# Peptides against a protein of PDB entry 4U39: the designs that were tried, part 4

Target 1, 302 residues: chain A of PDB entry 4U39
Amino acid sequence: SIKVIGVGGGGNNAVNRMIENEVQGVEYIAVNTDAQALNLSKAEVKMQIGAKLTRGLGAGANPEVGKKAAEESKEQIEEALKGADMVFVTAGMGGGTGTGAAPVIAQIAKDLGALTVGVVTRPFTFEGRKRQLQAAGGISAMKEAVDTLIVIPNDRILEIVDKNTPMLEAFREADNVLRQGVQGISDLIATPGLINLDFADVKTIMSNKGSALMGIGIATGENRAAEAAKKAISSPLLEAAIDGAQGVLMNITGGTNLSLYEVQEAADIVASASDQDVNMIFGSVINENLKDEIVVTVIATG

## One batch from the design tools (peptide; made by RFdiffusion4, then SolubleMPNN; aimed at target 1 V263 D268 S284; its pose is not in this set)

Design b1_p19_6_s3
Fold by OpenDDE base, seed 3:
Structure b1_p19_6_s3 (fold): chain B 302 residues (1-302), chain A 19 residues (1-19)
Amino acid sequence: as target 1 above (302 residues)
Amino acid sequence: MIKVLLVGTAQEVLEELRK
C-alpha cells in the first residue's frame, strides 16, 4: 500500500490539493499539532500529534516543539503507517510542525521498512531568514530519515509564475508542485498499465538515493510532447542538470488524444538528456481532465 | 478518471512501442 502523510500546514494543504485532483491508489493521512487546522483536512485519517505538549494550539513556529510532538505520538504514527510499502512525507519546511515532525515521521516510516520519500518545500525568501534557517535544519534531518528527498525551492516557482502573482497564489502553486511530485510517482505505481511496473524497480531507483531533483514541463500544440519534455529537463525547479543522475522517473500525462508517438518523442528527449547508464522508469498517464495539455514530470535520483 | 497506458522500464516501454 502507498500512504501520503501531510505534516503541518503546508503538508496538509498539499494533501488537500491531491484529494481535490483525485490522486488515486493512495491513503491520505493528515498530521498536525493545531487541532483547528487539522479539522480542515480532507484526509480520511486525521492525527493530532503532541496533544499533551501543545494542547492542540500548534507548535508556535518552533521546530523543537514539532519534533517533541511527533516523539510524544510515536506509537500512533507507527500504527497509522503499519503495512505501508511506500510512504510519502510531504511538508512545508521553515514552520514549527512540518520542520520538526516530518523527519521524525519519515524515520518511523523507514524503520517500519517502507520506501520513504520526502517531498518538501523550502520557504520563499520573503518569509524571512529565520524560516530559511529552520528549513535548512529540517531538510538536513529529512535527508538522514528518508530514502529519497525531493526539495522544491519555492523561490524557483516565482520564475514560472507572473512576478505580480499574489502571495496566496504563490503558496497555492507551491502546494500544486508538491502534488505534482507525489502524483508523478504514485501514478506510476498505483495504476496498472500495459506493462506492469514491479515495485522492486521503484525501490532500485529510490532506495538510499538521498537528494532528488524534480522538473516539470507543460505544453500545448502540435509539438506539445517534445516541448513539455524540453521544459521538464530545463525546469527552473531543477537545481542541476539531470545528466549525472543514476536514476530517472518520468511521467508523461495527457488527455485522451495522447498518442504513442508523443510518448516516444518525450521519452527519447529525457533519455538523451540523462546518463547512458541511467536506470529509467517511464509512465504514460491519461487524465480526462487534460484537453490539449501534456504534463511531463521528471524526477532525477542519485 | 486517470488511466495508465504504459508503465515500465525505458527498455520495456520501447519494446512495447515497437510492436
Scores: peptide ipSAE 0.277, ipTM 0.840, DockQ to the pose 0.414
OpenDDE base, seeds 1, 2, 4, 5: peptide ipSAE 0.045, 0.167, 0.158, 0.152; ipTM 0.663, 0.786, 0.772, 0.764

Design b1_p19_7_s1 (failed a check: a repeat of another design)
Amino acid sequence: MIKVLLVGTAQEVLAALRA

Design b1_p19_7_s4
Fold by OpenDDE base, seed 3:
Structure b1_p19_7_s4 (fold): chain B 302 residues (1-302), chain A 19 residues (1-19)
Amino acid sequence: as target 1 above (302 residues)
Amino acid sequence: MIKVFLVGTAEEVLAALRS
């Protein structure tokens, strides 16, 4: 089974966005120290952590409170994660609950023998230096607790969106990028393909790989597949080129009109940007809600 | 929902897509 656990406000917003976009084949768990915020989650499983410590009033933007809250609720977290083959831990770093609790939850998942993938955001620069410093500490702790960690630098989202984008929309886009990171992997595993992907192949590419980079490309029109692939490998979300990666996961998503030629063209572009000896997982997904749009997601590991 | 999954080296994946 695949479980997605959203930790704190940002993680829970991402989980809500995943549910709203009908990300299939995963179980959703919402974790928070704030009981009021947790009640707004769309997840089937809602877990309040640190009830004794916080009394449901949240972590007060203190990562140490988030950490202690997860430690207090360890047995509850273990029971919720039990039997998972794969666990996605998603959080917005820089806050109290997400920053402090996500590494503890990730370690619990890993200790249970699940393939543990972190998908987290760095705060925007405008959120202030304190959040950025807290995020750096949380990301460092996540690296030790996961098999693969995807870090989304929120400031790079500002390169993709209009300069006049309201702050609230920038946060929504960050939640959407978190969704795309989880969905880009989960769609490869959870949905039956013409060629069945063995979960063992995913483990080979993602186990003990440390930091991973994610690129996303979206395009429409006659050359949409090539354009989407080029945008993915040159995405502002990539802090480095995908060359030198030991593993690449590629997902191409299109409507019912997605052709085999378009799939081949996109795969050729990503493969040509990768090392010759790279372990590649390629998946194509038909989404009936996509009309003329193609989305290419690339995750580079190692 | 038709999904195609290919696993291998970049060369193997491309060869499989071309077959």
Scores: peptide ipSAE 0.127, ipTM 0.749, DockQ to the pose 0.851
OpenDDE base, seeds 1, 2, 4, 5: peptide ipSAE 0.106, 0.065, 0.067, 0.117; ipTM 0.722, 0.716, 0.709, 0.734; seed 2 fails the geometry check

## One batch from the design tools (peptide; aimed at target 1 Q264 G283)

Design b1_p20_3 (made by RFdiffusion4)
Pose (drawn by RFdiffusion4):
Structure b1_p20_3 (pose): chain A 294 residues (1-190, 197-206, 209-302), chain P 20 residues (1-20)
Amino acid sequence: SIKVIGVGGGGNNAVNRMIENEVQGVEYIAVNTDAQALNLSKAEVKMQIGAKLTRGLGAGANPEVGKKAAEESKEQIEEALKGADMVFVTAGMGGGTGTGAAPVIAQIAKDLGALTVGVVTRPFTFEGRKRQLQAAGGISAMKEAVDTLIVIPNDRILEIVDKNTPMLEAFREADNVLRQGVQGISDLIALDFADVKTIMKGSALMGIGIATGENRAAEAAKKAISSPLLEAAIDGAQGVLMNITGGTNLSLYEVQEAADIVASASDQDVNMIFGSVINENLKDEIVVTVIATG
Amino acid sequence: STQVFLVGTADEVLAKLDSL
C-alpha cells in the first residue's frame, strides 16, 4: 500500500507522468488548491484542498496559502492517506501548493507511520527569486516532514537536455525526472520496509542515466552516477538505492556491470537497495536510477 | 517485472550478483 501524492502543480504533472508511464503498484492522489489544474490530473483520487480558502483558484504561488490550504484539508488528507505503508509526496517547490501543502501532507503521512518519501524539484533558477526563495523555505520544510527527501535540482535539467530545448520541454523534463524519481523507488516495491526505511535521513540526491546500444548498461550507469541531477559524490552517501530498468533483453551481465559501476563509486560498506526491473515497453533503452542518501 | 532485487552492503550485493 504505497501512495504517490502529487501536490500542487509540480506533483500534478509528475503523477500524470507516472500514470502516463503506467507506473504500477501505487495509488495516486493528486492534491491541489487549484481546481482547474487539478481536474487535469489523471489521478483517480483528486483532492482539492483549501476549497474554503482558495475556492478552487489555487494558492497563487503563496506557500502560506498552500499550507493553510493543506491545514484546512488536514482531515481529508489523513483519510486519503490512512492505510498507506509508504507515501511518496511529490511536488514542485517554489509554488504555493507544492511548496506549502507538501510538507503538511508529507508530515501527515509521516505521522500516519507511512514511510514518507518526498520527491520534489527545486525550481529552475530562471523561475526567479520568488520561486527560488519559496522552495528553499519549502524544501527546508519538506526535510522536517519526510523520512527521505529526494530533491531534484531543475537547474540541472538544463545541463542534461540539449542547450536549445525550449523552456516548455525543460519543464516537461522536470516532470519526467520527478516521475523518474518516484518510479525509481516505487518499481522496487511492486520486502521489509525497514530495509528501505533504513535507507530513508538527511536530504537525498538522485541521478539518472539512459543509454542504448552495445555498451549501454555501463553507459547508463556511468551517466547515472555522473548525472547533473546527482550533485554530490556518491562516496559521500551513507545509503544508495539503485534501480536498473531495461527491456526483456536485460541481461545480468548488463545488470551487474552497471551495479559494479554504481558500487565502485559508492563506499564499500554502503547499505544498498538494488533492483533491476524489466520494462516491456523498453527496447534497447536502459535506465539507471540512482538515489543516494548522505 | 523485477529481475533482481538485493539488499545489503555493496560487497554483499556484488557477491549475490556473482552467484547469479

Design b1_p20_5_s2 (made by RFdiffusion4, then SolubleMPNN; its pose is not in this set)
Fold by OpenDDE base, seed 3:
Structure b1_p20_5_s2 (fold): chain B 302 residues (1-302), chain A 20 residues (1-20)
Amino acid sequence: as target 1 above (302 residues)
Amino acid sequence: MIKVLLVGTAQEVLEKLRAL
């Protein structure tokens, strides 16, 4: 089974966005130290951590409180994650709960033998230096606790959106990018297709790879496949080129009109930008909610 | 629904895609 665990405010917002977009074949778990915020989760499983430590009042933006809250609730986290083949741990780094609890939860998932993937954000520069420093510590702890860690630099989202985008919309886009990172992988595994992916192949590409980079490209019109693929490999979210990666996961998602030619054209662009010896997982997904839009997601590991 | 899933080297994936 695949489990997605949202940790703290940002992780829970991302999980809500996944549920609202009908991301299929995954079980959702919401974790928070704030009981009131947790009640707003759409997840089937809701877990309050550190109830004795925090009394449900949250972590007070302190990562050490988030860490201790997850440690207090270790047995409950173990029982909720038990029997998962894969665990996505999603969080916004820089806060108390997400920064402190996400590494502990990731380690619990890994110790249970699940393929553990972190999908986390760095805070925007406008959130202040304290959040950036807390996020750096949380990201370092996540890197040791996961098999693969996708880090989304939120400041790079400001290069994808209009410069006049309100702060609230920039946070919604960060939640959407977290969704795209989880969905780009989970759709390859959880969605029934003409060819099923062996979970052993996913483990080979994602196990003990450390940091991963994600690129996203979206386009419409006649050249939409090529444009989406070019945008994905040149995405501002990629902190480096994909040509140095040991593994590449590529997902092309389109509407019912997605042609085999468009799929091949997008794959040729991503493969030509990759190393010749790269281990690649390629998938094409039909999403009936997409009209004329193609979405290409590239995840570079290693 | 997943239409196609392929695993291999970048070259093997492209060859498999072209064979569909």
Scores: peptide ipSAE 0.260, ipTM 0.840, DockQ to the pose 0.916
OpenDDE base, seeds 1, 2, 4, 5: peptide ipSAE 0.237, 0.227, 0.242, 0.249; ipTM 0.825, 0.828, 0.829, 0.835

Design b1_p20_5_s4 (made by RFdiffusion4, then SolubleMPNN; its pose is not in this set)
Fold by OpenDDE base, seed 4:
Structure b1_p20_5_s4 (fold): chain B 302 residues (1-302), chain A 20 residues (1-20)
Amino acid sequence: as target 1 above (302 residues)
Amino acid sequence: MIKVLLVGTAQEVLAALRAL
């Protein structure tokens, strides 16, 4: 089974966004130290951690409280993760709960033998230096606790949104990018295809790869596949070129009108930008909620 | 629904896509 764990406020907002977008074939777990915030989760499984430590009042933006809260609730986390083949741990770094608890939860998932993927955000620079420093510590701890860590730099989201975008919409876009990172991988595994992905192939590409980069491209119109692929490989979210990656995961998602030609065109662009010896997982997904849009997600590992 | 899923080198993936 595939489990997605949203940890703290940002992780829970991302999980809510995944549920609202009907991401299939995954079980959702919401984890928080704040009981009131946890009640707003749409996840089937809601886990309050550190109930003795925090009394449900949250971590007070302190990562050490988030860490201790997850340690207090270790057995409950183990029970919720038991039997998962893959675990996504999603969180906004820089806060108390997400920054402190996400590495502990990830380590528990890894110790249970699940393929453990972190999908986390760095805070915006405007959230202040304290959050950036806390996020750096949380990201370092996540790298040790996961098989693959996708880090989304929120400041790069400001390059893909309008300059007049309200702060609330910039946070919603961060939640959407977290969704796209999880969905871009989970759709390749969880959705029955014409060809079943051996979970062993996913393990080969994602196990012990450390940091990963993600690019996203969206386009419409006649050249939408090529445009989406070009946007994905040149995405501001890609802090480095994909030609240095040892592994590439590519997902092309379109509506019911997605053609094999469009799939080939997008794949040719991503493969031509990748190393010739790169281990690639390629998937094409039909999403009926996509009208004339194509979404290309590229994840570079290694 | 996944329509196509391919695993391999970039060249193997491209060759498999062209063979569909």
Scores: peptide ipSAE 0.193, ipTM 0.807, DockQ to the pose 0.910
OpenDDE base, seeds 1, 2, 3, 5: peptide ipSAE 0.163, 0.158, 0.169, 0.167; ipTM 0.781, 0.787, 0.784, 0.784

Design b1_p20_6_s1 (made by RFdiffusion4, then SolubleMPNN; its pose is not in this set)
Fold by OpenDDE base, seed 4:
Structure b1_p20_6_s1 (fold): chain B 302 residues (1-302), chain A 20 residues (1-20)
Amino acid sequence: as target 1 above (302 residues)
Amino acid sequence: MVTFDKVYKYKNKTVGVKYP
């Protein structure tokens, strides 16, 4: 089974966005130290951690409280993650719960033998130096606790959105980028009843690969596949070019009119921008909610 | 044109793998 665990406010918002977008083939778990925030989760499984430590009042933006809360609730986390083949741990870094608890939860998933993938955000620069420093510590701890860590730099999201985008919409876009990171990978594996064949190849590419980068491209029109692929490999979210990556995961999502030619064209662009010896997985997915749009997600590992 | 070593076809998706 594939489990997505949202940790703290940002992680739970991302999980809510995944559920709203009907991301299939995954089980959702919401984890928080704040009981009121946890009640707003759409996840089927809701877990309050550190109930004794925090009394449900949250971590007070302290990562050490988030860490201790996850440690207090270790057995409950183990039970919720038991039997997962893959675990996505999603969080906004820089806060208390997400920053402190996500590495502990990731380590628990890894110790259970699940392929453990972190999908996390770095805070915006405007959130202040304290959040950036806390996020750096959390990201460092996540790197040790996961097989692959996708780090989304929120400041780069501001380059994708309109300059007039309200701050609340920029946070919603961060939640959407987290969704795209999880969905981009889960779509490659999420086949009812056939997890075993394609999962082995994903496991080979993602196991013990450390940091990963994500690029996204969206396009419409006659050259939409090529344009979306070019946008993905040149995405502001990519802090480095994909040509040095040992592994590439590519998702091509389109409407019912997505052609095999468009899939091949997009895959050829991404492969041509990658190392010749790259281990590449691609998935083409039909999403009936997409009309004329193609979405290309690229994840570079290694 | 990139060639894939494995291709899995499902009703609503195709997954392909290229090895080094």
Scores: peptide ipSAE 0.475, ipTM 0.933, DockQ to the pose 0.850
OpenDDE base, seeds 1, 2, 3, 5: peptide ipSAE 0.371, 0.408, 0.457, 0.448; ipTM 0.904, 0.918, 0.928, 0.930

## One batch from the design tools (peptide; aimed at target 1 L258 I281 V285)

Design b1_p21_4 (made by RFdiffusion4; failed a check: the pose's geometry)
Pose (drawn by RFdiffusion4):
Structure b1_p21_4 (pose): chain A 294 residues (1-190, 197-206, 209-302), chain P 21 residues (1-21)
Amino acid sequence: SIKVIGVGGGGNNAVNRMIENEVQGVEYIAVNTDAQALNLSKAEVKMQIGAKLTRGLGAGANPEVGKKAAEESKEQIEEALKGADMVFVTAGMGGGTGTGAAPVIAQIAKDLGALTVGVVTRPFTFEGRKRQLQAAGGISAMKEAVDTLIVIPNDRILEIVDKNTPMLEAFREADNVLRQGVQGISDLIALDFADVKTIMKGSALMGIGIATGENRAAEAAKKAISSPLLEAAIDGAQGVLMNITGGTNLSLYEVQEAADIVASASDQDVNMIFGSVINENLKDEIVVTVIATG
Amino acid sequence: ATLTTQVFYVGTADEVLAKLE
């Protein structure tokens, strides 16, 4: 019983993307103050929060509103989250709802005893000061409210995509990366949560590599461990979760080869949750998702 | 989509690699 909660617009898209990618084994909850944007969620459960406060008009990039909105819907949320063994709280930070409500929601989930993993994007630098400041204040709050907070620095999306990809695609990739963050874990729980719990505090950074071809598992792992999303050296990690996904042509040669690359870059006595998952919709593509905690 | 877990391990790096070998 793992629930992925998209909070605000940032999470709304990630949840959509997850659903679009047919990520299995999770119950999705899209939570928004913005009734219009919420009605775009492909989530079966659409929770409008702050209906009294925002009248479906959203938080206006005011985290305080997203917060008061979440506090207003404190009871509706717990109801939706009860029974969750694990809650992914996925949101965009810098907003109102994502920045304000996610900590409220993630804290509720944490109090509910669920393994609360918040997976959020820090706004692109270009989103400006307000976005940066609010997320920082918001990311700070997400850390206090989750067991593990995987923070995806959107600015690093721009190092990854072609220098000329339009902004719209840059935001889109941030959504995918957020999806890639949650799927990178949720695919490994579809298992004693104390395992993953022992891997879940402090902040967490993740990396992704995608590759195709003859030497792809290594190419993917190398790209994953060196990825711009992954800002710090992995040897600094106390715990590392590794997810290898590929087509039905995923060989153990490829799997271990990538595991060896991720392992050698991690501390030797590191705790590790490693999985490889077959995605029939993949052909020659392979995706290594690496999440380091410490 | 169909997702299937091929291998899954929890442990130290050496333990994971040993299980893979």

Design b1_p21_7_s2 (made by RFdiffusion4, then SolubleMPNN; its pose is not in this set)
Fold by OpenDDE base, seed 4:
Structure b1_p21_7_s2 (fold): chain B 302 residues (1-302), chain A 21 residues (1-21)
Amino acid sequence: as target 1 above (302 residues)
Amino acid sequence: MFKASSIKGGKTKLFSFSVKL
């Protein structure tokens, strides 16, 4: 089974966005120290952590409180994650709960033998230096606790949105990028399709890889596959070129009109931008909601 | 080596190609 665990406010917003976008074949778990915020989750499983420590009042933006809250609730987290083959841990780094609890939850998932993937954001620079420093500590702890850690730099999201984009919409786009990171992998395994990747193939690419980068490209029109692939490999979310990656996971998602030729064209572009010795796997997903759009998601590992 | 498996079931069809370069 695949479980997606949203940790703290940002993680729970991402999980809500996944549910709203009908991401299939995954179990959703919302974790928070704030009981009121947790009640707003759309997840089937809602877990309040650190009830004794926090009394449901949240972590006060303190990662040590988030950590201790997850440690207090370890048995409950173990029970909720038990029997998962894969666990996605999603969080906004820089806060209290997400930053502190996500590494503990990830370690619990890994200790249970699940393929553990972190999908986390760095805070925007405007959220201030304290959040950036807290996020750096949380990201370091996540890197030790996961098999693969996808880090989304929120400042790079500001490069792909209009400069007049309201702050609330920039956060919604961060939640959407977190969704795309989880969905880009989960669909390859969980979505019944024309060709599913074996979980073993994904496990081979993602096990003990440490840091990963994600690129996303969206296009329409006659050259949509090639354009989406080019946008994915040149994505502002890629803090480094894809060429240095030891592994590449590619998802090509389109509507019911997605052709095998378009899939091949997109795969060839990503392969040509990657090292010759790269272990590349790709999947293609049909999403009826995309109509004429193609979405290419690239995850570079190593 | 292309591994193609088609499962008919959901609103999403997945094509996975493993290219061993």
Scores: peptide ipSAE 0.012, ipTM 0.469, DockQ to the pose 0.187
OpenDDE base, seeds 1, 2, 3, 5: peptide ipSAE 0.009, 0.008, 0.010, 0.008; ipTM 0.464, 0.456, 0.450, 0.474

Design b1_p21_7_s3 (made by RFdiffusion4, then SolubleMPNN; its pose is not in this set)
Fold by OpenDDE base, seed 2:
Structure b1_p21_7_s3 (fold): chain B 302 residues (1-302), chain A 21 residues (1-21)
Amino acid sequence: as target 1 above (302 residues)
Amino acid sequence: MFYAGSVKGGKRKIFYYDVRL
């Protein structure tokens, strides 16, 4: 089974966005120290952590409180994650609960033998230096606790949205990028009929790889697959080029008119931008809502 | 029709699967 665990406010917003976008084949768990915020989760499983420590009042933007809250609730987290083959841990780094609890939860998942993937955001620069410093510490702890860590630099979202985009919409886009990171991988495993993508192959690409880069490209028109792939490998979300990436996961999502040629063209572009000996897995997903759009998601490891 | 595959060592392998949604 695949489990997605949203940790703290940002993680739970991302999980809500995943549920709203009908990400299939995954179980959702919402974790928070704030009981009121947790009640707003759409996840089937809602877990309040650190009930004794926080009394449901949240972590007060303190990562040490988030950490201790997860440690207090370790047995409950273990039970919720038990039997998962793969666990996505999603959080907005820089806060109290997400920053502190996500590494603890990730370690629990890894210790249970799940393929553990972190999908987290760095805060926007405008959220202030304190959040950036807290996020850096949390990301460091996540790297040790996961098999693969995808870090989304929120400031790079400002490069892909209109300059007039309200701050609230920039946060929603961060939640959407978190969704795309989880869905881009989960669709490759959990989509019915992807019988040929062995979870063992995904494990080979993602196990003990440390940090991963994520790129997204969207295009329409006759060359949409090539354009989407080129945009994905040059995505502002990439902190570096994917040149030399030894492992790649590629999701290509399109409408019902998605062709084999388009899938191959996208795969060839992404493979050519990676290491010569790349181990790449790719899958296509049909989303009728995309009509003429193609979305390419690239996750590069190694 | 859904398409999946792999590229390993410069070799592309394509898998065809029909998912009846």
Scores: peptide ipSAE 0.297, ipTM 0.816, DockQ to the pose 0.044
OpenDDE base, seeds 1, 3, 4, 5: peptide ipSAE 0.273, 0.166, 0.128, 0.256; ipTM 0.812, 0.745, 0.736, 0.796; seeds 3, 4 fail the geometry check

## One batch from the design tools (peptide; made by RFdiffusion4, then SolubleMPNN; aimed at target 1 L188 N257; its pose is not in this set)

Design b1_p24_6_s1
Fold by OpenDDE base, seed 3:
Structure b1_p24_6_s1 (fold): chain B 302 residues (1-302), chain A 24 residues (1-24)
Amino acid sequence: as target 1 above (302 residues)
Amino acid sequence: MAKNFVIVAKSKEELRKKLEELKK
């Protein structure tokens, strides 16, 4: 089974966005120290952590409170994660609960023998230096606790949105990018197809790989597959080129009109930008909610 | 129409080969 655990406000917003987009084949768990915020979760499983420590009032933007809250609730977290083959831990770094609790939850998942993937955001620079410093500490702790860590630099989202985009919409886009990162992987595993992915192959590419980079490309029109693939490999979300990556996961998602030619064209572009000896997982996914759009997600590991 | 599928490849050449096999 695949479990997605959203940790704190940003993680729970991402989980809500996943549920709203009908990401299939995954179980959703919402974790928070704030009981009121947790009640707004759409997840089936809602877990308040650190109830004794915080009394449901949240972590007060203190990562140490988030950490201690997860430690207090360790047994509950273990029970909720039990039997998962794969666990996605999603959080916005820089806050109290997400920054402090996500590494603890990730370690619990890893200790249970699950393939543990972190999908987290760095805060925007405008959120202030304190959040950036807290996020750096949380990301370092996540790297030790996960098999693969995808870090989304929120400042790079500002390069793909309009300059007049309200701050609230920039946060919504960060939640959407978190969704796309989880969905881009989970759809490859959980979506029934002509050729199913062996979970052993996923483990080979994602186990103990450390930091991973994610690129996303979306396009429409006649050259949509090539354009989406080119946008993915040159995505502002990529902190480096994918040419040095030891592993690449590629997902091409399109509507019912997605052709095998378009799939091949996109695959050739991503493969051409990758190392010659790259271990690649390539998947094609049909999403009936996509009309004329193609979405290419590239995750580079190693 | 493309269907849901996943290809695992250890090289670009293997990827191309497996994609060509899906066209047949």
Scores: peptide ipSAE 0.374, ipTM 0.876, DockQ to the pose 0.870
OpenDDE base, seeds 1, 2, 4, 5: peptide ipSAE 0.371, 0.352, 0.386, 0.342; ipTM 0.874, 0.865, 0.879, 0.864; seeds 2, 4, 5 fail the geometry check

## One batch from the design tools (peptide; aimed at target 1 S284)

Design b1_p25_2_s2 (made by RFdiffusion4, then SolubleMPNN; failed a check: too like the target's own chain; its pose is not in this set)
Amino acid sequence: MKILTFEVRKRSEEQLLAAAAAAAA

